# Peptides against a protein of PDB entry 4PN1, part 24

Target 1, 261 residues: chain A of PDB entry 4PN1
Amino acid sequence: KIEMNFLNKPIVPDTTKVISNFLTHYLITEPVEHVEIEAKLGTLIDLETQNRFEFPVMNETILNPEFNLRTRFESDMTASEHKYLNEFLNQAFRDSQKPGRLPFAYKHTKQVDLFYETEDNSRDKIRVSKNQSDNQVLACVKKRRVADLFLYCPNDAFDIRISISDELPVSMPSGNQQPSLTRLKDRVGYVHQEIKIDLTKTTQNDPVYDTTERHELEVEFGNIADLRDRAQKAKDGMEAPLFRRVQLFMDNVRILRREHS

## One batch from the design tools (peptide; made by RFdiffusion4, then SolubleMPNN)

Design b1_p10_4_s2 (from b1_p10_4, 5 letters changed)
Fold by OpenDDE base, seed 3:
Structure b1_p10_4_s2 (fold): chain B 261 residues (1-261), chain A 10 residues (1-10)
Amino acid sequence: as target 1 above (261 residues)
Amino acid sequence: LSWAEILFPP
């Protein structure tokens, strides 16, 4: 019989602990009411070189947010990378439909996001999301970015930004207001064990510049209530359920960021 | 709260 280690007990990686603590803070300690928690694949760019930042590390590394590293995060990938990931996820979807597996759910949506300035001139814009086909309003929210945690992944195609956001439901803008920005989103969504994986092609028309297209992949916790419950338990001294959920989330992220054409 | 307190609470 083989044991896991000399204690014969599971060991929680530091990454899991740090992320769990990060989440617990914004779920329980200073709770965000309408919290969205997502990881985006992208690239940490060195502002001085405009190339991918290089750190003298050889594995996934959470960057200390106390330090200004003079970086920006670009949540974008090439069309080829995006296509590859789409094909990869499609295959994963198919494989999950087999007996003995937990199946993916799949949804393809085309959405238009309309951004409006707030009457109080707040920094956060109101986003009205509509179904592109029938113009039905899907959501009207004011999204506030609360916190970010960045992971540098030197061995993978992408770095990771984990973001905490507050998506406050708000009333529709007045009928006389015009959107300051319109974005078209073509999204394919995969859900497995309440973890959402979205591939999004975003088209933005600029009146001055040519149409810009972005390709994004995001991974989101699909059951915030459960996550909050787990975080509360962690705060109360039972960390294992939260660690398991964060580990699941991060393993999915790790799978995705390692895939490349 | 510092980031250290958030990410590594006692």
Scores: peptide ipSAE 0.459, ipTM 0.938, DockQ to the pose 0.840
Fold by OpenDDE base, seed 1:
Structure b1_p10_4_s2 (fold): chain B 261 residues (1-261), chain A 10 residues (1-10)
Amino acid sequence: as target 1 above (261 residues)
Amino acid sequence: LSWAEILFPP
């Protein structure tokens, strides 16, 4: 007979615990009402060198937010990397349709995001999202970034930012207001076990700067109600369901960040 | 709350 360890019980990695606690705080302790929880693939850049940040660690590491490491996070990748990941996910989608597997869902969307200044000149802009095809309003929100965790991943192609955001539904801006910024989004979305994986090509028309294109990959918790329930149970002393969900989320992130052309 | 209290609550 083989046992897992001398306690014969599963061990929860620190990464899972820390992220779980992070989520529990913003789901339960100081709850964000319209919470969005996502991980973005990108690169931690050292502000001094303008190269990828170098830290003397050899594995995935959550950076302590108490320390200012003089870094920025670039949530972007090359077109070739983005294409590779798209092909990779397409293959994963196909494989998941086989008998005995849980299937991916797939959706391709094209939308335009219009950003408006608020009357109170707050830093947060109102975002109106519309379908490109029929101009139907999909959402009108004021998004606030609440908190971030950064994972330095020295062995992988990408580092990770996990973000908590509040997406507050708001009324449409007045008809006389012009958008300050317009973004075209071409999004390919994959959903597996209620975890959303989005590949997004964003074209931004800046009136001052040249048109910029970004390529982003995001992983999001697709069932916030379930996650909140799990977090509540964790707060009440039953942590296993939350740990399992966070582990699943992070394993998907780990798969994606390891893939490179 | 400090980050320590958030990430490693008692």
Scores: peptide ipSAE 0.452, ipTM 0.937, DockQ to the pose 0.830
Fold by OpenDDE base, seed 5:
Structure b1_p10_4_s2 (fold): chain B 261 residues (1-261), chain A 10 residues (1-10)
Amino acid sequence: as target 1 above (261 residues)
Amino acid sequence: LSWAEILFPP
């Protein structure tokens, strides 16, 4: 008989614990009402060199948010990288349809996001999202970034930003208001075990700059109610359900960031 | 709350 270790119990990685605590805070302790929790693939950029930062670590590392590392996070990738990930996920989708597997769900969405300035001169803009095809309103929200947690991944193509956001539903802007910014989004979404993986191509017309296209991949917790329940249980001393869900989430992130074009 | 309190609560 083989045992896992001398305690014969599974070990929870530090990454899982730290992220679980991070999530528990914004789910339970100081709860964000309309919380969105996502991980974006990108690059930690050294502000001095404008290149990817090189931290003196050899594996996935949560950066201590108490330190100003003079970095920025670029949530973008090349078109080639994005295409590769799309093909990779398509294959994963196909493989998951086989007997004995849990299947992916797939959705392709094209939307337009209209951004409006708020009357209260708040830094936050109102975002109205519409379907490109029928102009149906999908959402009208004021999104606030609440907190970020950064993971440096020296062995992988991408670093990770885990973000807590508050997407507050708000009333539609008055008919007299013009959008300050329009953004087209082409989103391919994959869902597996209530973890959402989205590939997004964003096109933005800037009056000063040429039309820019951004390529993003994000991983999101698809069932916030369940996650909140797990976080509550963790707060009450039963951590295993939350750890399992966070581990699942992070394993999916790890798979994706390790892929090379 | 400090980051320590958030990431490593008692």
Scores: peptide ipSAE 0.460, ipTM 0.939, DockQ to the pose 0.791
Fold by OpenDDE base, seed 4:
Formats: structure tokens, C-alpha cells, sequence
Structure b1_p10_4_s2 (fold): chain B 261 residues (1-261), chain A 10 residues (1-10)
């Protein structure tokens, strides 16, 4: 007979606990109504050196938000890294179609995001998202970044930002209002066990700056209702379902951040 | 709330 440990009970890593508590807070304690929860792959940049931040740790580490480490997070990756991840995910998709596996779903979307200033001059802009092919409105929201949690990953190609956002549905801007910014998004989306993995190429035309292209990978909880239910159960003393879901999410993130050519 | 209270609630 094999037991898990000397107590024969599950033990949860600190990373899972901390992230679970973080999510529980914004799902249940101070709930964000239209919450989006995503992890972006990127690089923690030291503002002093303009290079990747260096911290004296040897594994995945949640950075304490109470400390200002004088960093910024760059969610952009190189085109080659993005291409590699695309190929990697395509292979993962194919492998998942085999008998005995849970299949990925795949979707390719070309979207245009139009940003508008708000009438009240709030910091948050209105984003109108449209399908590029038929100009169908997909969403009209005000997105507010609520909180971030950063993971320094010294052994991997990327660091991680986990973000809580509020995507408040709002009415369409007035017909006479011009967008302050337009972004074209070419997104390939993969969904596995309700975890969304998106590779996005974003093209932005700036009248002052040359056209810039960003390459991003984001991992998102695809079933917020389920996650909220799990978080509620955790608050009620049953933490295991939430821990399992967070572990699944983080394992997917860990797989992706390790892949580099 | 402090981050400690959020990340490590009592």
C-alpha cells in the first residue's frame, strides 16, 4: 500500500494556495461581477537595467505584491517564439483527437478592436470588438484591470502575470464618436477542459509611430461560473475542488512557458 | 485590505 505522505492526506503547494486565495477574494469576498481571469506569458523587466528581472530564487516564485520591485511586465514575445508555440499547440491539438483523450477545440478569429473615450473621461476606455469578416459586433465593454499577481520563473522562457479584470458590458458609443485607437487581432484559440489558450497577433497603427505587431499568449479560465462555485465551496471549507482547478490551470501555464526553440 | 489579508486570509 502506498500513501501520499505520513498523514495520508493531500497537501497543497503554496503556489496553488496563494493563487486560490487570490482568486477567491475577487470571486467571492469582494466579487468582481464580470470577471475575467487570465495568465499572460511574458517577461518581468527590471526598470533599472531594462533586462529581465533577476531574483535570487531557483524556481517558480510568486512575487509579493507588497514590495515594489521596480519592474514592468512585457507580455510581448518574439515572432519566432510565437510561431513555435503555435506549432506546439497545433501538435497538442492533433494528439488530443486520438481515442482515449479529451479533445481540444480550435477556433481562428480575426477581430478588430475599436477603443473609444468615455463621456465621463474615465481612465477606462470603451472597447468595441467586431469580427473582421462581417463587422458583427462581438462585444462592447469597459475593461478594468482589478489586480495582478506576478510569477517569476527563472527556469523557463517566460514569466507570468495573472490578472483579474472586470469586463463591464456597456452601450455602444454614439455614432458620431471616432475611435481613439484601432487594433487588429489575429487570434488562434485552443480550449481544453474549459481552459482557453489564445495566441494573438495584434497589429496597431499609430499615427506617430510605425505599425507595431505584438505576439501574445494568454491562458484563461473558460468557465467562470464553475470557478466561482469552487471558490464558494472553498470559503465554506471545501477547498479541494478549487485547488484542483487552479492546479490544472497552472500546469497548462507551466507547460507553455517551458516551450522554447 | 492588505495583500497579506488577501493572499493569506485568516
Amino acid sequence: as target 1 above (261 residues)
Amino acid sequence: LSWAEILFPP
Scores: peptide ipSAE 0.446, ipTM 0.936, DockQ to the pose 0.829

Design b1_p10_4_s3 (from b1_p10_4, 5 letters changed)
Fold by OpenDDE base, seed 3:
Structure b1_p10_4_s3 (fold): chain B 261 residues (1-261), chain A 10 residues (1-10)
Amino acid sequence: as target 1 above (261 residues)
Amino acid sequence: LSWSEILFPP
């Protein structure tokens, strides 16, 4: 008989605890009403060198947000990397359809995002999302970035930004208002155990620099109500359900950031 | 609240 350790009990990694606390704060302590919680794959860039930042660590490391590290996060990857991840996820999807597995759900969407200035001069723009095929409105929101947590991943192709956002539903802009920015999004979405994985190609027309394309991978908690319930239980002294959910989320992120062509 | 209080609450 094999035991997990000398206590024969599961242990919780620091990463799981820190992230769980981070989420609990914005779910329960200072709750964001229309919360979106996502992780993006990208690169921590040293502002001085414009190269990937280097820290003297040898594993996944949450960066202390109290320190200004003079970095920026670029939530982008090459087309080749993006293609590889797409193929990887497609295979994962296929494998999950086999007997004895929990299946992925899959959806391919083409969306246009129209950004509008607010009448109250808010810094946050209104985003109107429409389906490209029929121009039906999918959402109209004002998204506010609430907090970020960065993970430096020296052994992987990508670093991670976990973001808390508030997506406030708002009324449609006036009919005479023109969008300040338009983005086309080609998104393939995978859902497994209520964790959403999106690969997105974003095209933006720039009047000065012509058309730019970005390739992003996002991992999102698909059931916020459940997550909030788990966070509440954690505040009440039962942390295990939250830890398990965060661990699941992070394991999916870890799988994805390790994959490269 | 400080980040330490958020990330490592008592």
Scores: peptide ipSAE 0.437, ipTM 0.932, DockQ to the pose 0.842
Fold by OpenDDE base, seed 5:
Structure b1_p10_4_s3 (fold): chain B 261 residues (1-261), chain A 10 residues (1-10)
Amino acid sequence: as target 1 above (261 residues)
Amino acid sequence: LSWSEILFPP
């Protein structure tokens, strides 16, 4: 008989605890009403060198938000990296369809995002998302970035930004308003155990610069209500359900960030 | 709340 450790009990990694606390705060303590919680793959860039930052650590590390590290996060990746991840996820999808597995769901979406200035001169823009095929309005929101948590991953191809956002539903802009920016999104979405994995190609026409294409991969909690329930239980002293869900989320992120072309 | 209070609540 083999035991997990000398207590024969599961051990919760610090990463799981910290992230769980982070989520609990914005789910329960100071709740964001229309919360979006996502992890994006990208690169922590040293502002001085404009290269990937090198922190003196040897494994996945949550960066302390209290320190100004003079970094920026770039959520873009190369087309080849994006393609590799797409093929990787396609294979994972196929494998999950086998007997005895929990299957992925798959969705391919093409949408256009129209950004409008707000009447209140707020820094936040109104985003109207429409389906490219039928011009159906998918959403009209004012998105506010609430908080970020950064993970430096020295052994992997990508670093991670976990972000809390508030996507406030708002009324459609006046018909007299013109979009200040339009963005085309080609998104392939994979869902496994209510964790959403999205690969997005974003095309933006810049009046000054040539058309730019961005390639992003994001991992999102697909069931916020369940997550909020778990967070509430955690606050009430039952942490295990939240820890398990965060662990699942992070394991998926870890799988993805380790993959490279 | 400080980050310490958020990330490491009592």
Scores: peptide ipSAE 0.435, ipTM 0.932, DockQ to the pose 0.826
Fold by OpenDDE base, seed 1:
Structure b1_p10_4_s3 (fold): chain B 261 residues (1-261), chain A 10 residues (1-10)
Amino acid sequence: as target 1 above (261 residues)
Amino acid sequence: LSWSEILFPP
């Protein structure tokens, strides 16, 4: 008979535990009402060198947020990298349609995001999202960034930012108000086991700067109610369901960040 | 709450 270890019980990696605790806090302890939880692929940049941050570790590492490492996170990638990931996900989608697998769902959306200043001059802008095809309003929200965790991944093509945001539904801006910023988003979305993977091309017209295009990949928890339930159970002493969900999420992230052309 | 308390609660 083979056992897992000398206790014959599963052991949870610290990464899973820390992230689970992070999520539990903002789901249960100090709950964010309209929570969005996503991981973005990108690069931790050393502000001094303007190159990728170098830390003396040899594996995936959650950076301690209590320390200022003088870094910034760039959630952008090259068009080539983005294309490669798109092709990779397309193949994964096709493979998942085979008998015996759980299938991906796929959706392609094109939307425009209009940003409006608030009357109170709050730093948080109102975002109105519309379909590009029919101009139907998809959402009108005020998004607040609540917290971030950063993972330094020296062995992979990308580092990771896990973000918790509050997306508060708000009323539409007054008809006389002009948007301060407009962004076009071309998004391909993949969903597997209620985890969303989005590849987004964002085009922004800046009056001062030339039109910029950004390429982003984000992984999001697609079932917040389930996640909150799992977090509540974890708070009550049963952590396994939450750990399993976080592990699934992170494994998907790990797959994606390892892929490069 | 400190980050330590959030990430490593008792």
Scores: peptide ipSAE 0.420, ipTM 0.928, DockQ to the pose 0.828
Fold by OpenDDE base, seed 4:
Parts: structure tokens; C-alpha cells; sequence
Structure b1_p10_4_s3 (fold): chain B 261 residues (1-261), chain A 10 residues (1-10)
């Protein structure tokens, strides 16, 4: 017989606990109604050096939000990195179709996002998302970034930003309004166990700057209702279901951030 | 609420 440890009880890593508490706060304690929870792969940039931030740690580390480290997070990656991750995920998709595995779902979408200024001059813009092929409206929302949690990952190709956002459904802008910004999104989406992994190529035409293409990878909780239920249970003293879900999410993130050509 | 209260609630 083997036991987990000398108490024969599961031990939850601090990373899992901290993230779980973070999520519980914005799911239950001060609940965001239309919450989106995602992790983006990117790079913590030191504002002074303009290079990747360096911290004297040797493993994945949640940065304390109480400290201003004078960093910015760049969620962009190179086209080569993005291509590699796409190929990696394609292979993972194929492997998951084998007997005895839980399969990935795959979806390729092309959409256009139109951003409009709000009538109340709020900082939040209205985003209208349309299917690029038929111009069907997919969503009309005001997205507000609520909170971020940053993970410095010295051993991996990417650092991580976990973000809580509020995507408030709103009415379509008036027909007389012109979009202030238009983005084309080519998104390849993978879903495994209700965790969404999206590779997105975003093309933006700036009237002042040349067309910029961004390459992003994001991992999102695909079942917020379930996550909220788990968070509620955690608040009620049963933390294990939430910890397991967060662990699954983070393991997927960890796999992805380690992959590089 | 402070971040400590959010990330490490009592």
C-alpha cells in the first residue's frame, strides 16, 4: 500500500490555493456577473530594461500584486512560436481522438471585432463581434478588465497573466456611429474537458501605423457555471472540487508555456 | 480589500 504522505491526505500547492482564492473572490465574494477567466501566454517586460523581467526565483511564481514591479505584460508571441503551438495542439487533438482518450473539440473561426466609443465616454469600449463570412453578430459587449494575476515562469518560454473580466452584454451602437477600431481575428480553438485553448491571429489596421499582426494564445475556463459552483462549495468549506479544477487548468497552461521550437 | 485579504482570506 502506498500513501500520498504521512497524513495520507492531498496537499494543495500554494499556486493552486492562491489562484483558487483569487477566483473565488470574483466568482462568489464580490461576484462578477458576466465573468470571463482566462490565462494568456506572454512576457513580463521590465519597463526599465525593456527586456524580460528577471526575478531571483527558480520556478513558477505568482507575483504579489501589492508590489509595483514596474513591468508590463506583452501577450504577443512570434509567428514562429505561434505556428509551433498550433502544430503542437493539432497533434494533441489527433492523439486525443484515439480510443480511451477524451477528445478535443476543434473550431476555426474568423471574426471581425468592431470597437465603438461609449456614449457616456467611459473607458470601456463596446465591442461588436461579427462572423467574417456572413456578418452575423456574434456578440455585443462592454468588456471590463477586473483583475490580473501574473505568474513569472523562469523555466518556460512564456510568463502568464490570469485575468478576470466582465463581459457585459449591451445594446448595439447606434447606426450613425463609426467604429474607432476594427480587428480581424483568425482563431483556432481547441476544447478539452471544458478548458478552451485559443490561438488567435489578430490583424489591426491603424490609420497611423502599419497593419499590425498579433499572435496570442489564451486558455479559458469554458464552464463558468461549474466553476462558480465549485467556488461556492469552497466558500462553504469543501475546497477539493475547486482545487482540482484549477489544477487542471494550470496544468494545461504549464504544458503550453513549456513548448517551444 | 487588500490583495492579501483576497488571495489569503481568513
Amino acid sequence: as target 1 above (261 residues)
Amino acid sequence: LSWSEILFPP
Scores: peptide ipSAE 0.439, ipTM 0.933, DockQ to the pose 0.832

Design b1_p10_4_s4 (from b1_p10_4, 6 letters changed)
Fold by OpenDDE base, seed 1:
Structure b1_p10_4_s4 (fold): chain B 261 residues (1-261), chain A 10 residues (1-10)
Amino acid sequence: as target 1 above (261 residues)
Amino acid sequence: LSWSEILYPK
């Protein structure tokens, strides 16, 4: 007879616990009403060297938010890296369509995001999202970044930022108001077990700066209601459902951040 | 709440 450990019970990694607690706080304890929870692949940059941050650890590590490590997070990758991940996900999609698997869903979306200044000159801009093909309004929101949690991943191609945001629906800006910023987004979206994986090419047209292009990969919880339910159960002492969901989310993130050409 | 209280609640 073989047992899992001397307690003969599953044990949850600290990373899962910490992230679960992080989510529980902003889902239940101090709830964000229109919450968006996503992880972005990128690079922790040392502000002094402008190179990838180096920390004396040998594995995935959640950085303590109470410490200023003099870093910034760049949620960007090269076109070649982005292309590789796209091909990787396409293959994963194809494999998931086979009998005995849970299939991916796939969607290709092109939208334009128009950013408007608020009348009160708030730091948070109003974002109007439109479909590029028919110019239909998809959303009009004021997005507030609530909290970030950073994972340093020395053994992988990318580091991770997990973000909590509040996307407040707001009324459309006045017709005479001009956007301060325009972003074209070409997004390829994959959904597996209600976890959303988006590859996005963003072209930013700024009146002051030259046009810039970004390549991003984000992983998002696609079912917030379910996640909130799991978080509530965790708050009430039943943590396993939340841990399982967070573990699934993080395993998908781990797969993606390890991939490189 | 401190980050410690958020990330490691009792």
Scores: peptide ipSAE 0.451, ipTM 0.936, DockQ to the pose 0.835
Fold by OpenDDE base, seed 5:
Structure b1_p10_4_s4 (fold): chain B 261 residues (1-261), chain A 10 residues (1-10)
Amino acid sequence: as target 1 above (261 residues)
Amino acid sequence: LSWSEILYPK
């Protein structure tokens, strides 16, 4: 018989605790009403070199938000990397359909996002999302970025940005308003145990620049109500359910950021 | 709240 450690109890990594606390704050302490919580794969760029930043650490590290590290996060990857991840997830999907496994759900969506300026001159734009096939309105929201937490991953292909956003439902813009920006999104979505994994190709037409295409991978908590419940329990002294859910989320992120061609 | 209070609450 073997034991996990000298206490024979599971140990929660600091990463899990810190992220759990981060989430608890914006779920319970200072709650965001229409919260979206996602992790995006990308690259922490050194503003001085315009290359990936090299921090003096050897493994996955949450960066302290109190420090200005003179970095930016680029939530993008090459088409080949994106294709590889798509193939990887397709295989994972197939494997999950086997007996004894929990299956993935799969959805392919094409939508158009129309961005409108607000009347109050807010920096936040109104986003109207429509299905490309039937032009049906899917959502009309004003999205506000609330907070970010960055993970530097020196041993992996990508760094991670965990973002808290507020997606406030708003009324449709007036009929006389024209969109300031139009964005096409081709998204393949995978869901496993209520964790959403989306591969998105975004096409944007710029009047000054040629058509740009961005390739993004994001991991999102698919059940915010459950997560909020777990966070509340954590505030009440029962942290295990939240830790388990965050651990699951981060393990999925870790799998994805390690994969590359 | 400071980041310390958010990430490492007592």
Scores: peptide ipSAE 0.461, ipTM 0.938, DockQ to the pose 0.833
Fold by OpenDDE base, seed 4:
Structure b1_p10_4_s4 (fold): chain B 261 residues (1-261), chain A 10 residues (1-10)
Amino acid sequence: as target 1 above (261 residues)
Amino acid sequence: LSWSEILYPK
């Protein structure tokens, strides 16, 4: 007989616990009503050197938000990296269609995001998302970034930002209002066990910076209701379901951030 | 709440 440890009970990695607590706070304790929870692959940049931040650790590390490390997070990657990840996910998709596996779902979408200033001149802009093919409105929201948690990943190609956002549905802007910003998004989306993985190419025209293209990979909890339920159970003393879900989420993130050509 | 209270609640 094999036991997992001398207590013969599961032990939770500190990373899982911390992230779970982070999520529980914004799901239950101070609940965000229209919460979006996602992880973005990117790079922690040292503001002083403009290079990737370096910290004297050897593995994945949650950075303490109480400390100002004078960093910024660049949620971007090269076209080559993005292409590689796309190919990687395509293969994962194909493999998941085999008997005995849980299949990926796949969706390719092209949308345009129109950003509008709010009437109250708040910092939050209204985003109207439309399908590029038929110009149908997909969403009209005011998105507020609530909190971030950063993971420094010295052994991988990317660092991670986990973000809590509030996507408040709002009414369409007035017809006479012009968008302050327009973004074209080409997104390929993969869903596995209600975890969403999106590869997005964003094209943005700026009068000053001309046309810029961004390549992003996002991992999102696809079932917030379930996650909230798990978080509630955790608050009530049963933490295992939440830990398992967070572990699944993070394992997917870990797979992706270490892949490179 | 401090971050410590959020990330490591008692």
Scores: peptide ipSAE 0.451, ipTM 0.935, DockQ to the pose 0.839
Fold by OpenDDE base, seed 3:
Structure b1_p10_4_s4 (fold): chain B 261 residues (1-261), chain A 10 residues (1-10)
Amino acid sequence: as target 1 above (261 residues)
Amino acid sequence: LSWSEILYPK
């Protein structure tokens, strides 16, 4: 008989604990009402060198937000990397349809995001998302970035940014208002066990990066109510359900960030 | 709250 360890009990990695605490704060302690929680694959760039930052660590490492490391996060990848991940996920989708597996759901969406200035002079813009095919409104929200947690992953193709956002539903802008920015999104979405994985090709004139097209992969918690429930239980002393859910989320992220062409 | 308090609550 083999035991897990000398206590014969599961042990929770620090990464899981820290992320769980991070999520619990914005789910329960200082709750974000319309919370979106996602991880994006990308690269931590050293502002001094403009290359990928090199931290003196050998493993996946959560960066301490208390320190200004003079980095930026580029949530982008090459077209070839994006294509590879798309093919990888397509295969994963196919494999999940086999008997005995939990199946992926798949959706392909082409949408346009129209950004509008707010009447209250808020820094946050109103985003109207429309389906490109029929121009139907999919969403109208004001998104506020609340917090970020960065993971440096020296052994993988990508670093990770976990972000907490508040997506407040708002009324449509007046018909006389013109969008300040238009973004085209070609998105393929995969859902497995209520974890959403999206590959997105975004066309936009980016004044910051001078790019017209971006390739992004994001992983999102698809059931916030369940996650909030788990976080509440964690606050009440039962941490295991939250840890398991965070572990699932992070394992999916880890799978994806290891894949490269 | 500090980040330490958020990420490593006592």
Scores: peptide ipSAE 0.457, ipTM 0.936, DockQ to the pose 0.860

